# Ledger of designs, part 11: peptides against a protein of PDB entry 2N1D

Target 1, 169 residues: chain A of PDB entry 2N1D
Amino acid sequence: EVKVKIPEELKPWLVDDWDLITRQKQLFYLPAKKNVDSILEDYANYKKSRGNTDNKEYAVNEVVAGIKEYFNVMLGTQLLYKFERPQYAEILADHPDAPMSQVYGAPHLLRLFVRIGAMLAYTPLDEKSLALLLNYLHDFLKYLAKNSATLFSASDYEVAPPEYHRKAV

## One batch from the design tools (peptide; made by RFdiffusion4, then SolubleMPNN)

Design b1_p9_8_s4 (from b1_p9_8, 5 letters changed)
Fold by OpenDDE base, seed 5:
Structure b1_p9_8_s4 (fold): chain B 169 residues (1-169), chain A 9 residues (1-9)
Amino acid sequence: as target 1 above (169 residues)
Amino acid sequence: SEELIKKLE
C-alpha cells in the first residue's frame, strides 16, 4: 500500500469542495482561472528558484510531468463527482483535444492526491524511487497548502443553472 | 463510495 498524506490544512477543503458540489449543487467555474498546468508551472519555478541542483531540477520537472499525466488520465474517470459529469461532457465536446490540466484547477488537482496512492501501488518502483516520489508529492502538497488562500476558494464555484439540474438529475 | 473517499470523512 502507498499512502499519500494530505496536509491537515487541505483536508477541510476536500470536504468543502464535496459540499459545494454534492450538497449545494454548485460547479467549479470552467475553464479554471488558474488551471492545473499553471499551478504545476508555478511550483516548478518555485522549486527552481530555491537553488536546486541540476539533478534536483530534473526531478522536479519529472514529478510535474508525472502529476500532469496522472491528472489528465484520471480526471474523467476517477476525480469527478456524479454531479460534475454533465459539465465534463460539455467540456469534452467543446474542447476535445485539450488536456484537462488546461481546463480544471486546484480543487480537482487536490482530489488527485486522494486517489494517486492507490495508483502508485501498482507502479513497479523500487523502494528508493518510491520514497523520493512520495517526498516530492508531499512537497507539492505542502506548496498547495502554503498557497491555499489563493488556490482554493468557494468563490470559484457557482450555482448550477436550472437546465443543468435537469440534465444531471 | 468513491465520492465519500474524496470527502475524506
Scores: peptide ipSAE 0.038, ipTM 0.728, DockQ to the pose 0.025
Fold by OpenDDE base, seed 2:
Structure b1_p9_8_s4 (fold): chain B 169 residues (1-169), chain A 9 residues (1-9)
Amino acid sequence: as target 1 above (169 residues)
Amino acid sequence: SEELIKKLE
């Protein structure tokens, strides 16, 4: 299995995220004030501002595109808790053509990296490409950790209304 | 959900 290590700084956020939703019956506010697309764009711009060469810029753009694609594919089937399903259904109904990377934010993006390793294990990448990808994934996770104060907050969640409770269970 | 948490441990 491909190991994608989550920074220690971010592991508590995953636990808090789970607790907020599963135990406290809260929902992440959607659409996110800062969606996945924006986070990835900021990361790409950050990397470019660090004096990267054209080749590095190209690689960053491809990594960003890949993360976005994986997120959009996996969000609905792999990255949601049961309690979030009604919210997801409402989002799909209201925004049928919107990619989920334009709706969801940092917490759900972080969940991707808990799952992506298993998916990459079955992706036919050569050793060099996989190593490069993993380096960028870890680099991105470090970026998330560095900016965690602005990306992860319990204030981005809200108590689900009683009507939601009844249909979500 | 439990799988997600278990993967963190």
Scores: peptide ipSAE 0.036, ipTM 0.722, DockQ to the pose 0.026
Fold by OpenDDE base, seed 1:
Structure b1_p9_8_s4 (fold): chain B 169 residues (1-169), chain A 9 residues (1-9)
Amino acid sequence: as target 1 above (169 residues)
Amino acid sequence: SEELIKKLE
């Protein structure tokens, strides 16, 4: 399998995120105040502002576009806990044409990197390309870790109302 | 995904 290592700084957040949703029965507030699109845009701008002129097989913009695409494809089927499915259904009803990268935020984006390795294992990439892609993914994760104080907060979650509990798992 | 996250505990 292709292994994408989550920074040690972010592992506790994944546990907290899981706990907030599954144990505390809370929901991440949607649409996100800072959505996946904006996070990726900030990362791209951050990389460009550093003046890196190295010749790279994968440009930052291509990596960002790839992460966005994977997120939009995988969110509904791979990245949600059971308790979040009614919320997702409501989002689809209210925003039928919006990509989920414009709705969801950092916690769900981080979940992508828990699952993306298995998907990359079946992607037709040569060894060199895969290694380079993994380096970019790890670089992005490091960026998330550096900005974790502003991207990950329990205050972005709210206790689900009783009517939600009745239709949720 | 839930099981993978649980493994982080």
Scores: peptide ipSAE 0.040, ipTM 0.732, DockQ to the pose 0.024
Fold by OpenDDE base, seed 3:
Structure b1_p9_8_s4 (fold): chain B 169 residues (1-169), chain A 9 residues (1-9)
Amino acid sequence: as target 1 above (169 residues)
Amino acid sequence: SEELIKKLE
């Protein structure tokens, strides 16, 4: 398994996120006010504004595209708690052709980095390329930590209605 | 999931 280290600043949020969903029976408001696509776009623009070297083996845009693709593939099967399954089913029914990166937001994006290491283990990347990719992933996580005050908030969650509780297994 | 929390800690 490839190890992706989560910044210490963000680990408490993962616990709060879990608590809001599983213990308090709340749901993240969907569609997200700030979706994954917009977060990745902001990151890309941030990196470009910093005037980094253009001769990186992995372009920022490629990293962003990769994160987006992994998120869209893994959201439904790897990144949801059981309590969120009915909500996901409703989203699929209402928006069958929409990528989940346009629906979900920062909390679910952060969950990706808890699971992405196992998926990267199946990539045919050489050691150097993998190290470079990991550096970008850690850099992105650092960006999330720097902007955590605006990206992660319990106010983005709401108590699930009684009707939802009845269909949630 | 429980696995998510286990990986977090």
Scores: peptide ipSAE 0.034, ipTM 0.718, DockQ to the pose 0.025

## One batch from the design tools (peptide; made by RFdiffusion4, then SolubleMPNN)

Design b1_p10_1_s1 (from b1_p10_1, 5 letters changed)
Fold by OpenDDE base, seed 5:
Structure b1_p10_1_s1 (fold): chain B 169 residues (1-169), chain A 10 residues (1-10)
Amino acid sequence: as target 1 above (169 residues)
Amino acid sequence: KVLEVLEKLE
């Protein structure tokens, strides 16, 4: 198994996120005020502003593209709690052609990194490429941790209405 | 704790 280490600063948020959804019966407000696409774009611009070689810039773009692709593939099948399923269904109905990276935000993006390690274990990457990828993934996670006060907030959640509870059995 | 969250995802 490929180990993707979540920063200690963000581990409590994963628990809070779970609690907000499953125990407090809240939903992350969608569409996100800052979606995954925007977060990844900010990260890429952040990295490019730090003074990179052409090779490093290329690598950042590829990593961003990869994270986006993995998120869009895994969101619906692996990154949702049961309580969030009706919300997801409504999003699909209203925006059938929109990638989920344009709808969801930081909390769901962080959930990706809980699962992505197992997925990467079965990708045909050589050792050097995998190490490089892991370095960038960890670097991105550090970026999320650095900006956690802005990206992760319980105020982005709201109590689900009664009609939602009835269909969220 | 993270593992617990992981197991609760569907």
Scores: peptide ipSAE 0.051, ipTM 0.769, DockQ to the pose 0.025
Fold by OpenDDE base, seed 3:
Formats: sequence, C-alpha cells, structure tokens
Structure b1_p10_1_s1 (fold): chain B 169 residues (1-169), chain A 10 residues (1-10)
Amino acid sequence: as target 1 above (169 residues)
Amino acid sequence: KVLEVLEKLE
C-alpha cells in the first residue's frame, strides 16, 4: 500500500467533518463558496509566486491536474458518507455536465487523500516517479494545513431539512 | 479512532 500521511493538524478536522454529517445530520453547503478548482488554482499560484518552480517530471500544474482528475473520478464512489448520497444525486440531476471539482470544496477534497493511496498502489509508476508524486501530495496537504482556518469551518455546514431526512438512509 | 471513523466513507 502507498501511504499518504495526513498532517496532524488536519486529522481533527476529519473527525469534525464526520461528526457534522453522520451524527449531527448536517450537509456541506453546495455549491461550495470555494470549490476544489479554486483551491487547486490558489495552490498552484502560491507555488509559482515563491519562485519554487519544479522542472522535474511532475510539475505543479501536472500535479494539480492529477488531483482534480482523481477527485472527479472518486467523489461519488469513495468520498461520501451515506447521509450525503441524496444531496449528491440532486447535484447530478441539476448539474449533469459539471465536474464535481466545481461543486464540492475543501472538506471533500481532504477526504480524497484518505483514499488516494490505495488507488496509487495500482498505478504503473516507477519508484522515482512515485516518490516525486508523493512529495507533491504531501506538500499540498501541508498547504491545506497552513490555510486550514479559512478552508475548513463548521459554518459551511447546515442542518438538513426534514424533507431531506425522508430521502436519506 | 480516526481510521475507524474514516472507514465509514463509501
């Protein structure tokens, strides 16, 4: 298994996120005020502004594109709690052509990194390329931790209405 | 506990 380490600063948020959804029966407000596309764009610009351009096999833009693609593929099948499924179905019906990276935000993006390691284990990458990719993934997670105060907030969730509870399992 | 909580993702 390919191990992607979550920063200690973000682990408590994953617990809070789970609690808000599964125990308090809240939903993350969609579409996100700051979606995954925007977060990735900010990261890319942040890296470029610091003059730390990487000319190796995995450039910042390539990593961003990869994260976006994995998110869009995995959101519906890997990154949702049971209580969130009716909301996801409604989003698909209302926005059938929109990638989920334009709808969802930081909490769901963070969930990706809990599951992405298993997916990478079956990707045909040599040792050097895999190490480089992991370095960038960890660097991005460090960026999320640094900006956690603005990216992760319980105020972005709201109590699901009674009508939703009737749909949810 | 974090791992146990996160395993509920599906």
Scores: peptide ipSAE 0.057, ipTM 0.768, DockQ to the pose 0.024
Fold by OpenDDE base, seed 2:
Structure b1_p10_1_s1 (fold): chain B 169 residues (1-169), chain A 10 residues (1-10)
Amino acid sequence: as target 1 above (169 residues)
Amino acid sequence: KVLEVLEKLE
């Protein structure tokens, strides 16, 4: 299995995220004020501002595109807690043609990196390509950690209303 | 611990 290491700084957030939703019965506010597309765009621009070469810029763009694609594929089936299912159904009904990277935000994006390793294990990449990809994924995760104060906040969650509870249970 | 929590994802 391909192991994607989550920065120690972000591991507590994954627990908090789970707690907010599963135990406190809160929901991440959707559409996200800062969606996955925006986060990835900011990362790409951040990397480009460092004076990267054309090759490095190309690699960043490919990584961003890849992360976005994986997120959009995996969100609905692998990145949600049971309590979030009614919300997801509502999102699909209200935004049937919108990619989930335009709806969801940093917490769900971070969840991707918990599961993406298993998916990458079956991707036909040579050792060098895989190593490079992993380096960029880890680099992106470090970026998330660096900006965690603005990307991860309990204030982005709200207590689900009673009518939602009736749908969820 | 984190992995145990995240295994609750569907």
Scores: peptide ipSAE 0.055, ipTM 0.775, DockQ to the pose 0.024
Fold by OpenDDE base, seed 1:
Structure b1_p10_1_s1 (fold): chain B 169 residues (1-169), chain A 10 residues (1-10)
Amino acid sequence: as target 1 above (169 residues)
Amino acid sequence: KVLEVLEKLE
């Protein structure tokens, strides 16, 4: 199995995210004020500003594109808690043609990295390519950790109204 | 723990 290590400073957030949704019955505000597309773009620009070569820039862009694609594929099927299903249905109805990377934000993006390892295990990549990919994924996670104060906040969640609770049961 | 979070996703 492919192991993707989550930075220690982000692990508590995954727990808080879970608690906010499942125990406190809150929902992440959608559409996100800073969506996945924006986060990935900021990361790419950050890497470019560090003086990368053309080849490194290409690699970053490919990784960003890959993360985006995986997120859009996996969000609806693997990255949601039960309580979030009605919200997801509403999002699909209101934004039928929008990729979820334009709707959801950092918390759900972080959830991707909890699951992506299993998906990568079935990806036909050679050892060198896989190692390179993992390095970039870990680099991106470090970027998320560095910017965690602005990307992850309980204030981005709101208590779901009673009518939502009825739909979620 | 993170493992518990993983198990709660569906």
Scores: peptide ipSAE 0.052, ipTM 0.768, DockQ to the pose 0.024

Design b1_p10_1_s2 (from b1_p10_1, 5 letters changed)
Fold by OpenDDE base, seed 1:
Structure b1_p10_1_s2 (fold): chain B 169 residues (1-169), chain A 10 residues (1-10)
Amino acid sequence: as target 1 above (169 residues)
Amino acid sequence: KVLEVLKKLE
């Protein structure tokens, strides 16, 4: 299995995210004030500002595109807790043609990296390509950790109303 | 704990 290590500083957030949703019955505010597309764009621009070569810039763009694609494919089927399903259904109804990377934000993006390793295990990549990809994924995760104070906040969640609770059971 | 979170996702 392909191992994608989550930075230690982000592991507590995954627990808090889980707790906010499943135990406190809160929902992440959607559409996100800072969506996945924006986060990935900021990362790409950050890398560009560090003086990357053309080849490195190309690689970053490919990684960003890949993360976006994986997120959009996996969000609805693998990255949601049961309590979030009604919200997801409402999002699909209100934004039928919008990719989920334009709706969801950092917490759900981080959840992707909990699951992406298993998906990469079935991707036909040679050893060198896989190692390079993993390096970029870990680099991106470190970027998330560096910016965690602005990307991850309990204030982005809100207690679901009683009518939502009835739909979620 | 991260593993526990993973198990709660569907």
Scores: peptide ipSAE 0.054, ipTM 0.784, DockQ to the pose 0.025
Fold by OpenDDE base, seed 2:
Structure b1_p10_1_s2 (fold): chain B 169 residues (1-169), chain A 10 residues (1-10)
Amino acid sequence: as target 1 above (169 residues)
Amino acid sequence: KVLEVLKKLE
């Protein structure tokens, strides 16, 4: 299995995220005020602003595109807690053609990196390409950690209304 | 602990 290491700074957030939803019965506010597309765009611009070469810029763009694709594929089937399913169904009904990277935000994006390693294990990449990809994934995770104060907040969650609770449990 | 929590993802 390909191991994607989550920064220690972000591991507590994954626990808090789970607690907010599963135990406190809260929901992340959707559509996200800062969606996955925006986060990835900011990262790409951040990397480009550091005077990267064309090759490095190309690599960043590919990594961003890849993360977005994986997120959009995996969100509905692998990145949600059971309590979030009714919300997801509502999102699908209201935004049937919108990629989930335009709806969901940082917490769900972070969840991707918990599962992406298993997916990458079956991707036909040579050792060098895989190492490069992993380096960028870890670099992105470090970016998330650096900006965690603005990206991860319990204030982005709200207590689900009673009707939702009855629907979900 | 983190891994245990994350196993609760569907």
Scores: peptide ipSAE 0.059, ipTM 0.790, DockQ to the pose 0.024
Fold by OpenDDE base, seed 5:
Structure b1_p10_1_s2 (fold): chain B 169 residues (1-169), chain A 10 residues (1-10)
Amino acid sequence: as target 1 above (169 residues)
Amino acid sequence: KVLEVLKKLE
């Protein structure tokens, strides 16, 4: 298995996120005020502003594209708690052609990195490419940690209405 | 704890 290390300061958030959804029966407000696309764009611009070679800039763009693709593929099948399924179904019905990276935000993006390591273990990447990818993934996670105060907040969640509880068995 | 969260995802 490929190990993707979550920054220690973000690990508690994963627990809080789980608690908000599963125990407190809250939902992350959708569409996100800051969606995954925007977060990735900000990261890319952040990296490019730090003074990069052409090769490094290319790599950042590829990593961003890769993260977005993995998120859009994995969100519906691997990154949701059971309580979130009705919400996801409503999103699909209302926005059938929209990628989930335009709907969901930082908390769900962070969940990706809990699962992505296992997925990468079965990708045909050579050792050097994998190491480079992991470096960027960890760099991105560090970026999320740096901006965690604005990206991860319980105020972005709300108590699900009674009608939602009835269909969220 | 992260592993426990992982197991709760569906």
Scores: peptide ipSAE 0.056, ipTM 0.788, DockQ to the pose 0.025
Fold by OpenDDE base, seed 3:
Structure b1_p10_1_s2 (fold): chain B 169 residues (1-169), chain A 10 residues (1-10)
Amino acid sequence: as target 1 above (169 residues)
Amino acid sequence: KVLEVLKKLE
Protein backbone atom coordinates (compact mmCIF):
# COMPACT_ATOMS: atom_id res chain seq x y z
CA GLU B 1 0.00 0.00 0.00
CA VAL B 2 1.09 3.52 -0.80
CA LYS B 3 1.15 5.53 2.42
CA VAL B 4 -0.22 9.06 2.36
CA LYS B 5 0.50 10.61 5.74
CA ILE B 6 -2.15 12.88 7.21
CA PRO B 7 -0.69 15.83 9.15
CA GLU B 8 -1.09 15.53 12.91
CA GLU B 9 -2.95 18.84 12.93
CA LEU B 10 -5.72 17.39 10.75
CA LYS B 11 -6.18 14.03 12.44
CA PRO B 12 -8.37 15.49 15.22
CA TRP B 13 -10.60 17.02 12.56
CA LEU B 14 -11.27 13.63 11.03
CA VAL B 15 -12.55 12.53 14.42
CA ASP B 16 -14.68 15.65 14.83
CA ASP B 17 -16.08 15.21 11.33
CA TRP B 18 -17.05 11.63 12.11
CA ASP B 19 -18.61 12.66 15.42
CA LEU B 20 -20.71 15.40 13.83
CA ILE B 21 -22.11 13.05 11.20
CA THR B 22 -22.47 9.68 12.89
CA ARG B 23 -23.00 10.54 16.56
CA GLN B 24 -24.65 13.96 16.44
CA LYS B 25 -26.59 13.15 13.25
CA GLN B 26 -25.58 16.36 11.51
CA LEU B 27 -24.96 17.03 7.84
CA PHE B 28 -22.41 19.19 6.11
CA TYR B 29 -24.28 22.07 4.50
CA LEU B 30 -24.50 21.62 0.73
CA PRO B 31 -23.64 23.14 -1.60
CA ALA B 32 -20.47 24.05 0.24
CA LYS B 33 -19.74 27.74 0.76
CA LYS B 34 -16.21 26.90 -0.36
CA ASN B 35 -16.18 23.89 -2.64
CA VAL B 36 -13.34 21.58 -3.61
CA ASP B 37 -12.79 23.39 -6.91
CA SER B 38 -12.23 26.64 -5.06
CA ILE B 39 -9.86 25.10 -2.52
CA LEU B 40 -7.74 23.56 -5.27
CA GLU B 41 -7.70 26.83 -7.19
CA ASP B 42 -6.51 28.70 -4.11
CA TYR B 43 -3.76 26.15 -3.58
CA ALA B 44 -2.58 26.46 -7.17
CA ASN B 45 -2.52 30.24 -6.95
CA TYR B 46 -0.71 30.05 -3.63
CA LYS B 47 2.04 27.89 -5.11
CA LYS B 48 2.43 30.15 -8.13
CA SER B 49 2.54 33.33 -6.08
CA ARG B 50 5.46 32.04 -4.07
CA GLY B 51 7.53 31.57 -7.20
CA ASN B 52 7.98 27.92 -6.44
CA THR B 53 6.57 26.49 -9.64
CA ASP B 54 7.82 22.99 -10.32
CA ASN B 55 8.93 22.25 -13.87
CA LYS B 56 9.21 18.54 -13.24
CA GLU B 57 6.86 15.88 -14.57
CA TYR B 58 4.09 16.81 -12.16
CA ALA B 59 3.29 20.49 -12.28
CA VAL B 60 0.91 22.10 -9.80
CA ASN B 61 -1.90 22.29 -12.33
CA GLU B 62 -1.56 18.63 -13.16
CA VAL B 63 -1.68 17.67 -9.50
CA VAL B 64 -4.75 19.83 -8.94
CA ALA B 65 -6.47 18.26 -11.92
CA GLY B 66 -5.62 14.82 -10.63
CA ILE B 67 -6.93 15.47 -7.14
CA LYS B 68 -10.15 16.85 -8.60
CA GLU B 69 -10.64 13.81 -10.80
CA TYR B 70 -10.00 11.36 -7.99
CA PHE B 71 -12.40 13.24 -5.74
CA ASN B 72 -15.17 13.22 -8.32
CA VAL B 73 -14.73 9.51 -8.92
CA MET B 74 -14.41 8.43 -5.30
CA LEU B 75 -16.84 10.69 -3.42
CA GLY B 76 -19.94 8.60 -3.89
CA THR B 77 -18.36 5.20 -3.38
CA GLN B 78 -15.53 5.78 -0.90
CA LEU B 79 -15.87 9.01 1.05
CA LEU B 80 -19.36 9.04 2.60
CA TYR B 81 -20.66 7.76 5.90
CA LYS B 82 -23.92 5.81 5.79
CA PHE B 83 -25.85 8.70 7.31
CA GLU B 84 -24.83 10.93 4.39
CA ARG B 85 -26.23 8.68 1.65
CA PRO B 86 -29.72 10.23 1.40
CA GLN B 87 -28.17 13.69 1.13
CA TYR B 88 -25.92 12.50 -1.67
CA ALA B 89 -28.87 10.97 -3.53
CA GLU B 90 -30.75 14.25 -3.31
CA ILE B 91 -27.76 16.16 -4.64
CA LEU B 92 -27.48 13.79 -7.61
CA ALA B 93 -31.17 14.18 -8.40
CA ASP B 94 -31.07 17.98 -8.20
CA HIS B 95 -27.71 18.41 -9.93
CA PRO B 96 -27.17 15.43 -12.22
CA ASP B 97 -24.55 17.12 -14.40
CA ALA B 98 -22.52 18.85 -11.70
CA PRO B 99 -19.23 17.33 -10.55
CA MET B 100 -19.15 16.72 -6.84
CA SER B 101 -16.06 18.93 -6.55
CA GLN B 102 -18.43 21.84 -7.12
CA VAL B 103 -20.80 20.70 -4.38
CA TYR B 104 -18.72 19.32 -1.51
CA GLY B 105 -16.02 21.06 0.53
CA ALA B 106 -12.94 20.64 2.69
CA PRO B 107 -14.10 17.90 5.08
CA HIS B 108 -14.92 15.48 2.28
CA LEU B 109 -11.78 16.47 0.40
CA LEU B 110 -9.70 15.55 3.43
CA ARG B 111 -11.40 12.15 3.55
CA LEU B 112 -10.06 11.51 0.04
CA PHE B 113 -6.51 11.39 1.33
CA VAL B 114 -7.43 8.63 3.73
CA ARG B 115 -8.35 6.39 0.78
CA ILE B 116 -6.27 7.63 -2.13
CA GLY B 117 -3.19 5.63 -1.16
CA ALA B 118 -4.88 2.34 -1.87
CA MET B 119 -5.94 3.58 -5.29
CA LEU B 120 -2.46 4.78 -6.18
CA ALA B 121 -1.05 1.37 -5.36
CA TYR B 122 -2.64 0.06 -8.55
CA THR B 123 -1.58 2.97 -10.74
CA PRO B 124 1.23 2.17 -13.19
CA LEU B 125 3.73 4.78 -12.05
CA ASP B 126 7.46 4.37 -11.85
CA GLU B 127 9.22 4.97 -8.56
CA LYS B 128 10.36 8.47 -9.47
CA SER B 129 6.94 9.60 -10.65
CA LEU B 130 5.21 8.14 -7.62
CA ALA B 131 7.63 9.86 -5.25
CA LEU B 132 7.04 13.18 -6.97
CA LEU B 133 3.27 12.75 -6.79
CA LEU B 134 3.42 11.86 -3.12
CA ASN B 135 5.49 14.95 -2.42
CA TYR B 136 2.79 17.11 -3.98
CA LEU B 137 0.00 15.33 -2.14
CA HIS B 138 1.79 15.86 1.16
CA ASP B 139 2.45 19.47 0.21
CA PHE B 140 -1.26 19.98 -0.42
CA LEU B 141 -2.13 18.39 2.90
CA LYS B 142 0.30 20.75 4.59
CA TYR B 143 -1.55 23.59 2.89
CA LEU B 144 -4.85 22.32 4.29
CA ALA B 145 -3.32 22.14 7.75
CA LYS B 146 -2.00 25.68 7.48
CA ASN B 147 -5.47 26.95 6.55
CA SER B 148 -7.45 24.58 8.75
CA ALA B 149 -9.00 27.36 10.85
CA THR B 150 -10.86 28.70 7.81
CA LEU B 151 -11.48 25.42 6.00
CA PHE B 152 -12.76 23.18 8.80
CA SER B 153 -15.53 24.33 11.14
CA ALA B 154 -18.36 22.63 12.97
CA SER B 155 -20.51 25.63 12.06
CA ASP B 156 -20.64 24.30 8.50
CA TYR B 157 -22.74 21.40 9.78
CA GLU B 158 -26.38 21.40 10.85
CA VAL B 159 -28.69 18.98 12.59
CA ALA B 160 -30.58 16.85 10.11
CA PRO B 161 -34.36 17.36 10.22
CA PRO B 162 -36.75 14.62 11.32
CA GLU B 163 -37.76 14.02 7.71
CA TYR B 164 -34.17 13.13 6.91
CA HIS B 165 -33.88 10.68 9.79
CA ARG B 166 -36.82 8.70 8.43
CA LYS B 167 -34.99 8.06 5.15
CA ALA B 168 -31.50 7.65 6.60
CA VAL B 169 -29.79 4.51 7.83
CA LYS A 1 -9.38 6.38 17.40
CA VAL A 2 -8.59 7.72 13.94
CA LEU A 3 -8.33 4.23 12.47
CA GLU A 4 -11.68 3.22 13.91
CA VAL A 5 -13.29 6.35 12.51
CA LEU A 6 -11.80 5.87 9.07
CA LYS A 7 -13.07 2.30 8.82
CA LYS A 8 -16.62 3.65 8.94
CA LEU A 9 -16.26 5.33 5.55
CA GLU A 10 -18.12 3.57 2.75
Scores: peptide ipSAE 0.056, ipTM 0.786, DockQ to the pose 0.024

Design b1_p10_1_s3 (from b1_p10_1, 5 letters changed)
Fold by OpenDDE base, seed 1:
Structure b1_p10_1_s3 (fold): chain B 169 residues (1-169), chain A 10 residues (1-10)
Amino acid sequence: as target 1 above (169 residues)
Amino acid sequence: KVLKVLEELE
């Protein structure tokens, strides 16, 4: 199995995210004020601004594109708690042609990295390519950790109304 | 653990 390590500073957030949704019955505000596309774009621009002697822009763009694709594929099937299903259905109805990377934000993106390792295990990558990919994924996760104060906040969640609770049972 | 909590994802 391919292991993707979550930074220790982000692990508490995963617990808080879980608690907000499953125990406090809150929902992440959608569409996100800062969606996955924007986060990935900021990361790419951050890497470009660092200015390396080696041109890694192509590799960064490929990684960003890959993360986006995996997110859009996996969001609906692997990255939602049961309580979030009605919200997802509403999003699909209101935004039928929009990729979920334009709707969801940092919390759901972070959830991807809990599950992406299993998907990568079945990806036909050679050892060197896989190692390189993992390095970039960990680099991106460190970027999320560095910017966690602005990306992850309980204030982005809201208590679901009673009518939602009836739909979520 | 965080992993156990996230196993509730479905």
Scores: peptide ipSAE 0.107, ipTM 0.808, DockQ to the pose 0.024
Fold by OpenDDE base, seed 2:
Structure b1_p10_1_s3 (fold): chain B 169 residues (1-169), chain A 10 residues (1-10)
Amino acid sequence: as target 1 above (169 residues)
Amino acid sequence: KVLKVLEELE
């Protein structure tokens, strides 16, 4: 299995996220005020602003595209808690053609990196390519950690209304 | 600990 290490700074957030959803019965506000597409764009621009070479810029763009693709594929099947299913169904009904990277935000994006390792294990990449990819994934996670104060906040969650609670439980 | 918590993801 390919191991993607989550920064220690972000591990507590994963627990808080779980607690907000599953125990406090809250929902992340959707559509996200800052969606996955925007976060990835900011990261790419951040990397480009540091005077990267063309090759490095290309690599960043590919990594961003890859993260986006994996997120859009995995969100509905692997990155939601049971309590979030009714919300997801509503999102699909209201935004049938929108990729989930335009709807969901940082918390769900972070969840991706808990599961992506298993997916990468079956990706036909040579050792060098895999190492490079992992380096960029870890670099991105460090970026998330650096910007965690603005990306991860309990204020982005709301207590689900009673009618939702009845649907979910 | 974190992994156990996240096992509830589906």
Scores: peptide ipSAE 0.103, ipTM 0.808, DockQ to the pose 0.024
Fold by OpenDDE base, seed 5:
Structure b1_p10_1_s3 (fold): chain B 169 residues (1-169), chain A 10 residues (1-10)
Amino acid sequence: as target 1 above (169 residues)
Amino acid sequence: KVLKVLEELE
């Protein structure tokens, strides 16, 4: 298995996120005020502003594209708690052609990195490419940690209405 | 901890 290390600063948030959804029966407000696409764009711009070679800039773009693709593929099948399924179904019905990276935000993006390691273990990447990818993934996670105060907040969640509870059995 | 997330994500 490929190990993707979550920064210690963000591990408590994963627990809080889990608690908000599963125990407190809250939902992350959708569409996100700051969606995954925007977060990735900000990261890319952040990296490019730090003074990069052409090769490094290319690598950042590829990593961003890769993260987005993995998120869009994995969100519906691997990154939701059971309680979130009715919400996801409503999103699909209302926005059938929209990628989930335009709907969901930082909390769900962070969940990706809990699962992505197992997926990467079965990708045909050579050792050097994998190491480079992991470096960028960890770098991105550092970026999330650095901006965690604005990206991860319980105020972005709301108590699900009674009618939602009835269909979220 | 993170194990809770891993166990309950679907």
Scores: peptide ipSAE 0.096, ipTM 0.806, DockQ to the pose 0.024
Fold by OpenDDE base, seed 3:
Structure b1_p10_1_s3 (fold): chain B 169 residues (1-169), chain A 10 residues (1-10)
Amino acid sequence: as target 1 above (169 residues)
Amino acid sequence: KVLKVLEELE
């Protein structure tokens, strides 16, 4: 297995996110006020503004594109708690052509990095390329940790209405 | 503990 290390600063948030959804029966407000596309764009601009031009195999834009693609593929099958499934179904019905990176936000994006390691283990990358990719993934996670105060907030969740509970299992 | 909690993802 390819190990993607989550920063210690973000581990408590993963627990809070789980608690809000599964124990408190809340839902992340959708569409997100700041979606995954926007977060990735901010990261890319942040890296470029620091003048740290990386001319290696994996450029910032390529990494951003990769993260976006993995998120859009994995959201529906890997990154949702059972309680969130009715909400996801409603989003698909209302926005059938929209990628989920335009709907969901930081909490679900962070969940990706808990699962992405297993997916990368089956990707045909040489050792050098894999190491470079992992460095960028960890760099992005560090960025999320640095901006966690603005990206992760319980105020972005709301108690699911009774009508939703009847749909949820 | 985090890993056990996140095992509920499906």
Scores: peptide ipSAE 0.095, ipTM 0.804, DockQ to the pose 0.024

